# Peptides against a protein of PDB entry 8BZL: the designs that were tried, part 136

Target 1, 228 residues: chain A of PDB entry 8BZL
Amino acid sequence: SYDRAITVFSPDGHLFQVEYAQEAVKKGSTAVGVRGRDIVVLGVEKKSVAKLQDERTVRKICALDDNVCMAFAGLTADARIVINRARVECQSHRLTVEDPVTVEYITRYIASLKQRYTQSNGRRPFGISALIVGFDFDGTPRLYQTDPSGTYHAWKANAIGRGAKSVREFLEKNYTDEAIETDDLTIKLVIKALLEVVQSGGKNIELAVMRRDQSLKILNPEEIEKYV
Target 2, 242 residues: chain B of PDB entry 8BZL
Amino acid sequence: SRRYDSRTTIFSPEGRLYQVEYAMEAIGHAGTCLGILANDGVLLAAERRNIHKLLDEVFFSEKIYKLNEDMACSVAGITSDANVLTNELRLIAQRYLLQYQEPIPCEQLVTALCDIKQAYTQFGGKRPFGVSLLYIGWDKHYGFQLYQSDPSGNYGGWKATCIGNNSAAAVSMLKQDYKEGEMTLKSALALAIKVLNKTMDVSKLSAEKVEIATLTRENGKTVIRVLKQKEVEQLIKKHEEE

## One batch from the design tools (peptide; made by RFdiffusion4, then SolubleMPNN)

Design b1_p16_7_s1 (from b1_p16_7, 6 letters changed)
Fold by OpenDDE base, seed 3:
Structure b1_p16_7_s1 (fold): chain B 228 residues (1-228), chain C 242 residues (1-242), chain A 16 residues (1-16)
Amino acid sequence: as target 1 above (228 residues)
Amino acid sequence: as target 2 above (242 residues)
Amino acid sequence: SLYGQEAVYTNVPYEE
């Protein structure tokens, strides 16, 4: 039998399994999110795909519902579990409450799930951070970030993964009201931010856009290149 | 929940619950939170360490949570644990209101959560919550109240107390300067700034690094107010002039 | 913030 995963406090008050899960996230592909005025944008670093691998299978941006999408960094298998649970909750909410989830609601749900895995014996923390974006039913754009501990915050812009530090530094310098004045400028900001850590331009970037009252749109490489 | 493993929180040979002690150690790494009870109100003051330009201003407060119309709390420790516990407090308060058609008494809310915290120290498959809380409130039974709870599920009522980073030093200062029976909300606010100025690891106290909430009674109604940055600046300025 | 910035603890400074 293998050792049961136990998240316990160290003598100095640290939850090492949570911290180690955060280290796993830092090894993941970089993801960035930006909230504009009437748009939310997610971008993710694309790694080289194996010759026979379907690009669809390596996507790190996914829809949770019609009004919410998520990018993640870290363990893909862990992410799948979280995504599936979140999707079920989104559908359940529509059935029971007769309205789509707010972005905060589904983020809190995901965060709570992650937190439980840090406190339940026989389980390890999820090795993922997530950027969750979308629109509330009132048309307000939202961006949230959550980590393996189950913490979450609302952001104007943020990044996760191996290049997150550099991307965040860029965003801190360049995120202004002027920089997000239009949808196109907002998209450009995300691309420029990712280019701080991604080589070879648009070829290695996956970009998703959700505009007010519109569905998630994945940009193709040609569409990305026009912003470079 | 899987309760099959009782090994998480067990007694040491010396009779200590190390996981609870270690959870308390975790709280020491959190920002300082203090509470002060006055004759005409009660306050919470909390250190803000989460200052980031890209944060969205969607929350009413970062460190201080409104629980219901008559109670608020501040938290030190594991953020995700804190979120779970503060949500539970709100649920408990709401269920009581629904059942009894009146607000839950302050101490009853505190004890209900403490029972949950205690359970996480005793039942297998769970670790202690790495969270301490300060509670401020008003009820018709005891008036203005201040409580503190820790990971063990223990709680107590206080005239003034502190949790988080440098809490011991803060409590010592509070003991020296707190005047029982003579504390006004105004004097309590001044005391809070004084203590934070000495206990926070900053060269200069600034308003952006401090969050303060007051709970008062006006016209038979509880009022919970988070001070504006400008108000906090004035308090800091006043302290610097003394 | 009520929430830690990519930190386990409440009110931990965000590491750049």
Scores: peptide ipSAE 0.008, ipTM 0.501, DockQ to the pose 0.102; fails the geometry check
Fold by OpenDDE base, seed 1:
Structure b1_p16_7_s1 (fold): chain B 228 residues (1-228), chain C 242 residues (1-242), chain A 16 residues (1-16)
Amino acid sequence: as target 1 above (228 residues)
Amino acid sequence: as target 2 above (242 residues)
Amino acid sequence: SLYGQEAVYTNVPYEE
């Protein structure tokens, strides 16, 4: 009976619900993250927003705190839950520890949350992967990726969603110290990576940039076109 | 459709806990990890499967985790489950230290985690952790120690053991080659390489695919060290020359 | 590979 959302092992040792959640992620819009020297960049594929839909409501890149932002692939509703909890944790950390979270800390928090949903009866895994970027208090740029299982790792660059494979292949070939030597080059790298899977050029890309000691900036389409 | 019992905490008519068995099956797919106890130290050796160029090398160890100053562990199974359990181990060890002002004895730490694992096999609404662990440590009570725990919450002390892929074959080899009472750390390292070379599904053993940590005592302090790639290469080379 | 394999299991690629 599928009646109770129970993540259980198959006879061959697989967690089907986690695997299926990962499939849901693969169907999501593509997101890419790149860590530069003094910059972190997130890019996401813009789905053609229905002409009548308010663009403000379709943000795929969200701030978790002043020093951390997240992009996701998969179920948007699931992402909202994760984002909200992460934001609360970031604020709580500031209040209790009197310092902002490290990117690793908040990633671990999110990962733990996801893992718990894979082991608790009555709950299904979150159908999302996330790219989490930001700066630690010491000014170190960080990029983390997490999946529905709750696994997380630090990356120089990564991608999630339907076009992730192609984007990853591109990044593997093109991510060099020279390619991230400047902020502009890093941004250009992200755009080029996304263009491997996005057909309509810069108009279908949302890009967020966080520079050292600066707030998250979402680039407008005109700014993106300058890098193409 | 093999009707596996969807309920995590029920016995089959035959008295089997299928979810625990299936969790153990999952561990069999994970990379090989072995532990060997020597007279002058203990070691963990683990297969590295995830060699990715874009990984931020901040992780000194993929599969070996320091728990406290006197203990380390290696994991096989579901990565996210492993992360939760290793974090819990660290918390337990820290709480004990704060409460008693001394390090937690090795077996007590293992037992504490095993109780948690067991609970996830008995209480409704839970699934077993899909993780086996090898623990290495030193304490003043028993000296150098090696433990293994599985999803059921069972644990045991070992002279040498293996978890993950081809663990049965590895254990057989360890039984054949392990010399009780005469095992030095040097010999244990050589044995680890020998066993991994035979059990890993790779054409050629390379240092990039093997992670080794040793736990020794120096000047009355425990030293946990992950071997450098060059050191592992030397061990592999020595094995190939024999 | 710059990209970690999405592995549910330690040292197991998810796509296999």
Scores: peptide ipSAE 0.008, ipTM 0.522, DockQ to the pose 0.074; fails the geometry check
Fold by OpenDDE base, seed 2:
Structure b1_p16_7_s1 (fold): chain B 228 residues (1-228), chain C 242 residues (1-242), chain A 16 residues (1-16)
Amino acid sequence: as target 1 above (228 residues)
Amino acid sequence: as target 2 above (242 residues)
Amino acid sequence: SLYGQEAVYTNVPYEE
């Protein structure tokens, strides 16, 4: 019956629609997240904004709340739905619990949303992975990743999208306590990691930083070049 | 490959949404629509294909729709789908106005529709809308704006763009001729005619086959105006003389 | 580029 998108198990136990959604993620621009000591950094591959495109409308890094940011890889329209729902939940939590969400809480919410779309009749999985970063109320920096299946894990550093494999390999080799000793070193690590897959330097990188008790800051290209 | 072509919008093994891609292909068969942002206004220019002599001279814009006092759109794709989406845009704008007692910001209206489009790509028993839209508008936040949306629910802001037939060629021409920061509405109109003349599958561009709307600000109010045929003729004539 | 290619995917030009 063509009337229902159903994520079903294959005879060998695979959820093909979830796996195929993961392939959709691999077609997305590369995103990198790194947890430092007192900083979280998100970097995204910036494809050359097509001449005449408004850069304002091409945001791959967005705030979910004052203390939480998200980058994603995969279907942009799918991501927008997830972001909107996450924002609503963040606000709802503030109203009902009288505290901001923890990074883990909102990640779990997003993961649960994704999981439901893998199990519900008449729905396809979300074609996105997300890196969710921020600070808990106690000031602890956090980095989480979600995938189309609704799984989530905490990370020191991770990457998603087309160049994720190469970036991960770089991070595995170069992520040390020394490499994240300072905020600047942490930022530099993210930039170096992205440069493994991004051509032509800092002009093709979008970088966002969140420090303890500070709002999300998107770095301009000039600021990025200082680290290259 | 055929198995994924006939089913509800699902992922292919390669991570593609073929039903969305096919919807985009359907748009390629529609008449050309252009949008150009200028410093002092924004315009839509669209190909008019169905000139039936028996159509009452009701200056009915076939492809350009007023959404509210501050926004208009043009459509490329399946007409019935376009009608549904344009009606939804109007309803969303009206509901916002009633709720907040101010006009909906341009990007918010675009996003609201894009969320609907996206839903039709994700929920079973639905097909994607076979429609792309260009939006022009003004709001107090960003001034004059131009947006494009596609069947996936994706959207972006543009200084100039094109949808429909020969859109790739049109975009290439716009990239070459668009002067950033120096674009007046007058120059934008001239550019629109130039691009349409090259992209339309007609031997000679005529005013009967082109619809143009401009959005400007006059005395603190948005003015949306569809150009009269005579005005379009003058633009075409001027282009032929260059 | 004044016109971004309609992309189904984030920052990936829709390759026809």
Scores: peptide ipSAE 0.007, ipTM 0.601, DockQ to the pose 0.022; fails the geometry check

Design b1_p16_7_s1 (from b1_p16_7, 6 letters changed)
Fold by OpenDDE base, seed 5:
Structure b1_p16_7_s1 (fold): chain B 228 residues (1-228), chain C 242 residues (1-242), chain A 16 residues (1-16)
Amino acid sequence: as target 1 above (228 residues)
Amino acid sequence: as target 2 above (242 residues)
Amino acid sequence: SLYGQEAVYTNVPYEE
């Protein structure tokens, strides 16, 4: 009998499946997000792609809509499900409300989805945390994080994955108004933060930037090296 | 291997709903939330445990949520569950308003959510919500009101109550100091600080660690206000001087 | 700590 993945309370009040999902996230590649003044930046640790793997297939930063993108840590397959549903919701929102989603809205949607998978029989929690960044219609940059439990918060900066602790410590020390005064400084902050845990410099970092009223831009390795 | 009774919430041989009890146990570990009903208002006071520098300041309240113009709640337990329930409360209230063109009565909103909570204890394939809530509100039927609900779907009206960590001790203190019919909002605030100071696992109570919201009536309108840190500091200082 | 404690529970400091 396949032990049905049921998230239930332990006698001491723990949801172990959620906690274990969080452990799965901690094993994931590190992702960092920073909100600047007029920019949001996501950075992700690139695992050394095996020589034969197409680099194009391992994208850890995905657009949800024109104004929202997401990085994740944890189970890639789980992330695909969440991303797809989020994309559908973004499109649906545009059709029904005639405006793009706010970053908070889509985060809440994702969070609710995750929460449901912690409270439904025959389902396990999603083994992913996500950093969701973008711009609201009013041009306000936003950064949200959500975890396997479905909890979400807004952040100035945050990190998820195996190196998150070190990256967070770095951000706590170095995130200042001066450090995000310009777009370039904000990008540099993200790179420096990731370099706390990523070996071999810019070659192992994926960076995406979204500026106000601009589409998501993925930086190439050469562009990243300029900030190092 | 402690067989987590992974089964749907079912009765034990002793007639207990263990999943509900376990959910309540989880709430016992959450930060303290208390509510006090006064003659001229009602308040919620909650422990703030998550003080993070990188949190976006837009989060005005971690534990206290406005539900509509006449009601607010505080939560103890699983954050994600709380978010779902808080959202549901808002939706219920909004749907009622749209349907009836008047605000939902406080108890009716509480009951509606409690029915949902209860369903999650009875229907297969669902776990209880690991959340207790305190509700404060005003309506034309009963005036100022304070309610508490738990994972079972049970609720009750209170003059003063507490949920979360050290709730039993807090309730005991409230029983000792609460004066029926004589409680002003000012006195209630002082009492809240007194109780939190004793029940929170902190050496010294600080304004940074406390959230307080008041619900009052001004000019025939409900006013829900979260106290500023400076105001909370003043309350703490006053308590220390007594 | 600038980082929200990945807490399953409201206001439970994740004691690392």
Scores: peptide ipSAE 0.007, ipTM 0.497, DockQ to the pose 0.062; fails the geometry check

Design b1_p16_7_s2 (from b1_p16_7, 6 letters changed)
Fold by OpenDDE base, seed 3:
Structure b1_p16_7_s2 (fold): chain B 228 residues (1-228), chain C 242 residues (1-242), chain A 16 residues (1-16)
Amino acid sequence: as target 1 above (228 residues)
Amino acid sequence: as target 2 above (242 residues)
Amino acid sequence: SISGQEAVYTNVPYEE
């Protein structure tokens, strides 16, 4: 039974534990990321929080540093481990290099962590994909995605989780230079993309915005409704 | 047989390392990568799949990685594993440069990585890397060189070789058409296009589906260049006219 | 759907 938890190759060359981790991600709530000209935006589907659940405890968008934030899809407990390790690395980098991490650097760190869990004994892959957004020191907005395998890429826009296919199809059709010409248009694009899979409008969307030289801002439901 | 398939890389009763063999099978699912050694240079040619429209164009190369000023590689297999190995190659090369104040010899870099690959086949709690690599390089000892390594940690020098999808068929074609001692970089490029056109499961080869890098020597310096799409189009057109 | 296998072996997500 324990041997099944080890990430090994199948006879046909599959890493089933990685593929199954990807299936775990597909069961997660949808997250979307879009890079604008001078803005990065993350949106996440809010699960209908049971009336007794503290909405504050189910944050799917978190800061890794002042210049980097992350959304995830998949296993929340796995995400906590990744987030904590990434935060420590961001702080360590500031102390040792005297500069904040680039978005690519921290993405590569997370990707390497995930990859190691696909190749280490007694460990299973992380059941998490992540969208990592932020600004480099030069003010360039960045969006990266990672998956359970440890693969990472830079994106203009992307989505992860249950509704990712539909959201990506929408973004492929609607992501243009005109659609991201302003910060407000970029935010609208993210909201419209999420509305392809989220029912009941702005109440079921969590939205985070990071503008150039500004801190991460989580929009409240009223602010989101202004864009709908 | 199932018992040996699910555990760390151990020998079967028949003396086989199934996890290594299965890792090699995984590489067969990757896009085709070719390497060809010429008298005046060495090249890598790789299948390029359609890039998702939403990807950020900042990628210099999809499958070809510069390792240092004198070496590049292409990868076939698991991308995340490939990223780890290519990063390790760069680190090894940099550490050598810092220690000896000269570039690492090509074969020595290949061997260092192969030792790492081998270790992942021998030590408990590790799986093999699902990656094969082609290395191109120049050094003062052997000049232009082409190497191939696999998940087992084995490597070899080649005049021409292929990894990834349809690699066996590609190697057969290379054996037939490769002219030993007479290969120019120009003829090698033509051969690469010919082989890719036959081995790629496409009705028509297009420049968008092929990435080519050349390594040459100019004025006593190594030059690694990725061909522009227009240059690849010209090579394809020339092949179609032949 | 990019097969789980294609997702693992592709350096770049392919347009389905």
Scores: peptide ipSAE 0.043, ipTM 0.596, DockQ to the pose 0.036; fails the geometry check
Fold by OpenDDE base, seed 5:
Parts: structure tokens; C-alpha cells; sequence
Structure b1_p16_7_s2 (fold): chain B 228 residues (1-228), chain C 242 residues (1-242), chain A 16 residues (1-16)
């Protein structure tokens, strides 16, 4: 019965369901995150919205709270569950602790959630990786990545999804203190990184920027083209 | 039989817990971690395999975790499982401190986690944690201590031990070179480098690929210190000169 | 090539 499905170890010590979930992530649209000095930038590959599709419904970058946003690669439906739970936790934290979550805190929460789904009977892993960016209360920009296993790390820059390898290679070469010296340069870095894998230029990129003490701003295509 | 290895942890006809054994196999693929108990301290040494340029280096140690003021651990196995367990260790230690107004004894902390691990091997709907841990600590009862725990919930105290990749070879080397009653922390560090140099699947041991933490007592306080890269380099150089 | 993906296993780079 499918209700007894559990992530179990293979004889050779593999968690196949987790590995397969990672494969699902690799099939997802590319997302990139970069931490600047006083800015965090998320970029996502925008699949050509079908002519009749409402653009409002295809958001791959979501706010978790005023100080935290997330991009994901993989199963959109799985992402919704994670996002909703994360949002609830952010609000709960504000109510109980009277402070916004740190980016690390909410990342750890999400990571723990994912991990539990790799160890609980009748559940499969989440088929998503996430880039979580934001600012801690002290104004420090943060970037974290989570994978289907529930592992998480802090990054200066990273990418997830189908084009992640190429984007990461680009970032490894081009992420320097000079390249992130200004907000504009940081944004340009993200755009250039995405252009390694995105066809047809700036029209197929969704960019979100969070600056210190500012709300999440989603750039419009015209704004993106200015950086190209 | 595939029937016993594909479900929740149950006994095979031969009395084996295959999911636990498979979890242990997973640990064998993880980077090497070793612990050595000395007369004047205890150390953990771990292989650092994941060196990514884009990692935010704010994290001082990837494999070695401070649990409280008197204990640290290293992990081998499933990273996410390890994160859960290390967090649980911290919570257990904190709760004990709050309840009793004294630090949790080392073995009690290890046992508490081992009970959790064991439960995940016995209760339906759970899989074993794919993690082995090495614990180093000091308490007033037994002084410096080194423990190892595995996915089954078993644990033991050790003078020197190793988990992860090539652990058997490492343990053999430790058995040969460990001098009971004469082990100084300095000698233990040298031994750690020697063992890692032979156990790690690298052409040349480099400081960037090794994490070392020491636990000592200074002025009646426990000091947990992660060695700086330069210190590790010096240890490696010294080994190469011998 | 060491993929920048988080390894399932501790300190094991996801080998692509």
C-alpha cells in the first residue's frame, strides 16, 4: 500500500527517495541567490508564461516575512506547503518572541521540516530546494540554501535547479568583493549569472531585491533590462 | 530478503536489523572523523571534504559541533540527520542545566541521545538515523571522555576511535600507535595527523581539508578550541619531517 | 566536478 511508503536506506546506504527528490529539483527552473554587502538578490528563470496564463500565479519568489524571502526549485505544490508553514512560523515567532525570525532560524525550521519528511512513515521528501535570503535584525544580509534532505548551509552565492551547475560555475569565477561593491553591481552579477542558462534575455528573468531596511522589491522587465 | 530491508526497522529471520546495518553503511561513505583521548585533553579530527568557494565562511567548523561548555561532537553520515541530532543534544544539555543547575554529565548526554536513536530503530514508522557521532567532553565524574555512538543507539567509551570512511583502517592504526597512559594532547594531535594522512583518500594532506578541535581544562574551566588552519599546517609539516 | 549542491551525506560533495 502506498500509505506505507517510507524513506528507507538501501543496502548500500542510500536514501533513494531523497536522491530522487534531488533529481526533481534538478528538473526545476533555475534560481540564483547572491548576497551583497547590503543587499540580497534572488533571480529565477521565468518560463514563458503561456499567453493566457495570469502572471500573478507564477511567482517563484515568495516573501516569508518582511525580512525574509525564498526562491525554490522543484515541485511547486511542495513549495507551497513549505512556504505556508514557514510564514506561520515567522508570524508565530513575532508573536511569541516579539522579534522577527533570523534568516538562519527560519532556514533551520524549514530544514527540520524537510528532514522530518525524510524520516516519517507515509511521507515522501519534499521535492524542493530553496534559497532563503533576508536580513537579520542587526542588518546583516544572509543567504541560505536547503535541499530535500533538510540540509542547509549559508552561502555568499548559490544556485539551484536545472541550470544550477552553470550558474554556480559562473558565480565561482565572478563573485568577488569588487563584483558586489554596490547594489547595482550585485544585481548585475545575478542577471549575468542567470543569462548563462536563460534564453532570450531579461524578459525571462524574475528578480527580487531586498535592501537593508527595505521591503522585497520585484523588478519589472524594464528595470531588469537596464542592468543588461 | 528484500522484504525486511524495505520496511520499517524489523528483525530479519536471522535476528538482524537491516535498516540499522544499512544506516551504518551510509556512515562508511562519510568523511573520516577520529577522536583521541589524552591525559591532558581530548581531540576530534575530521576530514573536510566540502570546500566550496561560495560558502559563507562564518561557520568555523563543518563537522565539529560544540554542544555545551564541556562537550563537543563530530558527526559522520546523513547531514540532515546529524543536524537534528546535534540540535537535540544541545536541547538535552540545556534542559538538564536548567533543571539541575549543573552541566549534564557526558555519559548521560550520550545516553539520552542514544535512547532517541534506539527509539527510531524500534518504533514503527521511523527509520534509523544515518549518523554516528564522536563525543568529547569533560565532567567532574570521569574527567576527559571520548564516546562513540551509532545508528542502533549503542555507545561506548574509547581511548581512541574513528568513524566514517576507512574507519577500520584508522582504528587499526590507532591501536598500534596509541600508548596507554602516556598519551599527551600533543602526541594525540600528531597521531591524528598521521592517521588522517593515511586514511583520507587524498594524495596530500592539507590543512584546508582537516578540522581539529581540542578540549582541555584551563584554570578549572573547559576550553574547546578549533585549531586554526596555520596550526594544522604546522602539525602536517611536522609529520612530513618525521 | 563537485556540484555546489548540498550533500546528503556529511562532507561528501554531491558527485555529478
Amino acid sequence: as target 1 above (228 residues)
Amino acid sequence: as target 2 above (242 residues)
Amino acid sequence: SISGQEAVYTNVPYEE
Scores: peptide ipSAE 0.012, ipTM 0.530, DockQ to the pose 0.059
Fold by OpenDDE base, seed 1:
Structure b1_p16_7_s2 (fold): chain B 228 residues (1-228), chain C 242 residues (1-242), chain A 16 residues (1-16)
Amino acid sequence: as target 1 above (228 residues)
Amino acid sequence: as target 2 above (242 residues)
Amino acid sequence: SISGQEAVYTNVPYEE
């Protein structure tokens, strides 16, 4: 069956393994990204950690470099592979070019990696979409999204995962210049967007903020509740 | 028969490469893109879809890519595959320029990419690229040129051609209306609008749904220009009046 | 919402 084979074309021109990988993403926890004026914000739906689970191991938002962070939806194990490759590339770029990667550069790298896994026999597509945010060396905030096919685009705001449709609809209505006028307003926008699909308020949200010339900050639940 | 369908580099008993054929079917799902060669220029015209409101990228062109100062292309098919191929085209062109201190001839660039495409049909462990390309260019050897390449690695020079959705119907219309030796860029633009109006599954053609780029020569330099929305509107209006 | 298939074949994300 074409749908169970390696990534090959169906008779009607579909890459079913890529489409099914996209379905795997839709089953993932919701992540949202918003680009503000001088801030980028990632929010992720936090599932209740099992009582005996180490919270450190369940992070859905990770740094790729000092100026770039990533959230993902889909297969966690697949994400780990992509993250590790991206981190190596970020470090390599710093060593060879003597500058941090641009957000576009590292996104393109990740996208190219994903695309290759859709065209190589014996490999399946990565079952992940990613939101990649950060600052270019000139201080410009950026938000990119990539999917299992290896496509990527720059966004003002976007969402991935199971609640992505509802979150995107919210963002389309509420993303205005006024709504991102301040850092706090931008953070509030992300929280409000996630609350469209996440129940029980700030306790079920993981939020990461990167401000211009600042390191990635993961907000604690108490800090999140201040914005709710 | 299913064994031949699922493997990338195996001939069927009838001598068919099904994965290549299926890749060509994938291209049919893409928006229409056409190219027309004129005496004084060459153009690409492509269907443009409504851009998502939350996109941050301002696209001057959605489907038309500048490759170098003398060449551009349009793509139909899988976007991620297209991005890989367009990047490769730019790299090939740049390497040639660095090596020979002159721009790569149009056909040589097309051939170089076609060799890559062909390799993905012949070597195990790879699937064909699900992309067709139209190339427009100018060089000192042949002047204005239009090429088409497909997933098999085949290419050809054309006076007018089309890829993507309803390409067969578009090609038929182009064959009927293309006047060899008498095609001006102005007439080519009019023909492009006429063909797109009939091949696009839209009730009314609007400038927002059409992207057009022209390649011309001015003062001994190649000029690649994407038409402004107002210019496209004028072309559509003129077509409606005829 | 962009369908999975449309997202693969579109050069630019579009609204349905």
Scores: peptide ipSAE 0.064, ipTM 0.582, DockQ to the pose 0.046

Design b1_p16_7_s2 (from b1_p16_7, 6 letters changed)
Fold by OpenDDE base, seed 4:
Structure b1_p16_7_s2 (fold): chain B 228 residues (1-228), chain C 242 residues (1-242), chain A 16 residues (1-16)
Amino acid sequence: as target 1 above (228 residues)
Amino acid sequence: as target 2 above (242 residues)
Amino acid sequence: SISGQEAVYTNVPYEE
């Protein structure tokens, strides 16, 4: 019975609250991540900003640190909690270790946080999946995905949210070494992947690009249209 | 105890948080609150329900609360929950001021409360707050601001928005009549009256049934003012003449 | 209601 406030095993070994949290993720806006050679790209489905809403407050891609950014699908309020904790950890790491976090390190931190919320009495799982991208100190681009269970993996490309299946199928077919040979081609790949599920072209896409030794850049709609 | 476990906000098989959704529905039964951002100020307008004649304390503001010198909020939902949240907002703002010797940025205050709201949706033995809030404020970073938050802990910035009863209709009207970039506080006040007149289930709008607060900047200071009944009457009269 | 569900999944403002 899902009526239990505690994440417990079913007789058949399922964690229903985790599975249900994964269903919450599937209701979220689609996010796509692609690792290029010297670039990482995040794209998110931009739901039509309600007329009169401030666009500043409707960002779906956020920086965790100078070298790491994250997109998510699922419960926005849950995501904010995870983001804040991750940011604190990134800063703490800089202070204690005197180096920025690796993308794997911060992903593992987030994953561990999520896992604890699946095992702690009186807590529900986080209703989010995240795509975490960035560069390690050696200049290696990384892409990780984590889900409500606290599981995480490294990816070449992945998608989360309501359109994730279609986008993933597209990426499986079209992610080749040739398709990511240049930064521009990598960006085009992300846009094309999102267009499988997003209507009306570049106006409904939020796109973030991080290049080696560069800060996160959010592309404006005009810049996105140049790639369509 | 098993009893606390049954009241925990959990995911449905479809990935929904029904307790949060039900809290949002409860807010729909509350009186209408709207906020409008202008170039030279920001306002809150709220439906004032008939104060019971036996109430000794005529609250000058039933639904609009001053948070600090630079921010105010309006609430739709459960009054007891609202009181807890507004008190928490004041405490957060005060602690920040004491620690940093400057006023808390508007969005930071909103976010801090939203994190609390979110926690009440995630931790066992707690229920969501049955409250939505509109926040108006000024800070040196973004100037005049309007925010909305809900029981889930989500929030957003707005040029104009509405919560409570008939909020959907009010938002539709705001979308039609709000002139981006050209909105003065005077025009915003007129728009507020227009929207309230159409969305309130009353035959005739009266000043007794409406509470309005404005936030402006005068001589480098924020001024939060609740409009007097006479001022509201004048606004209503002007609307009736148009 | 569809409106409540959509609100839960609305965008979070990111602090710049």
Scores: peptide ipSAE 0.022, ipTM 0.581, DockQ to the pose 0.021; fails the geometry check

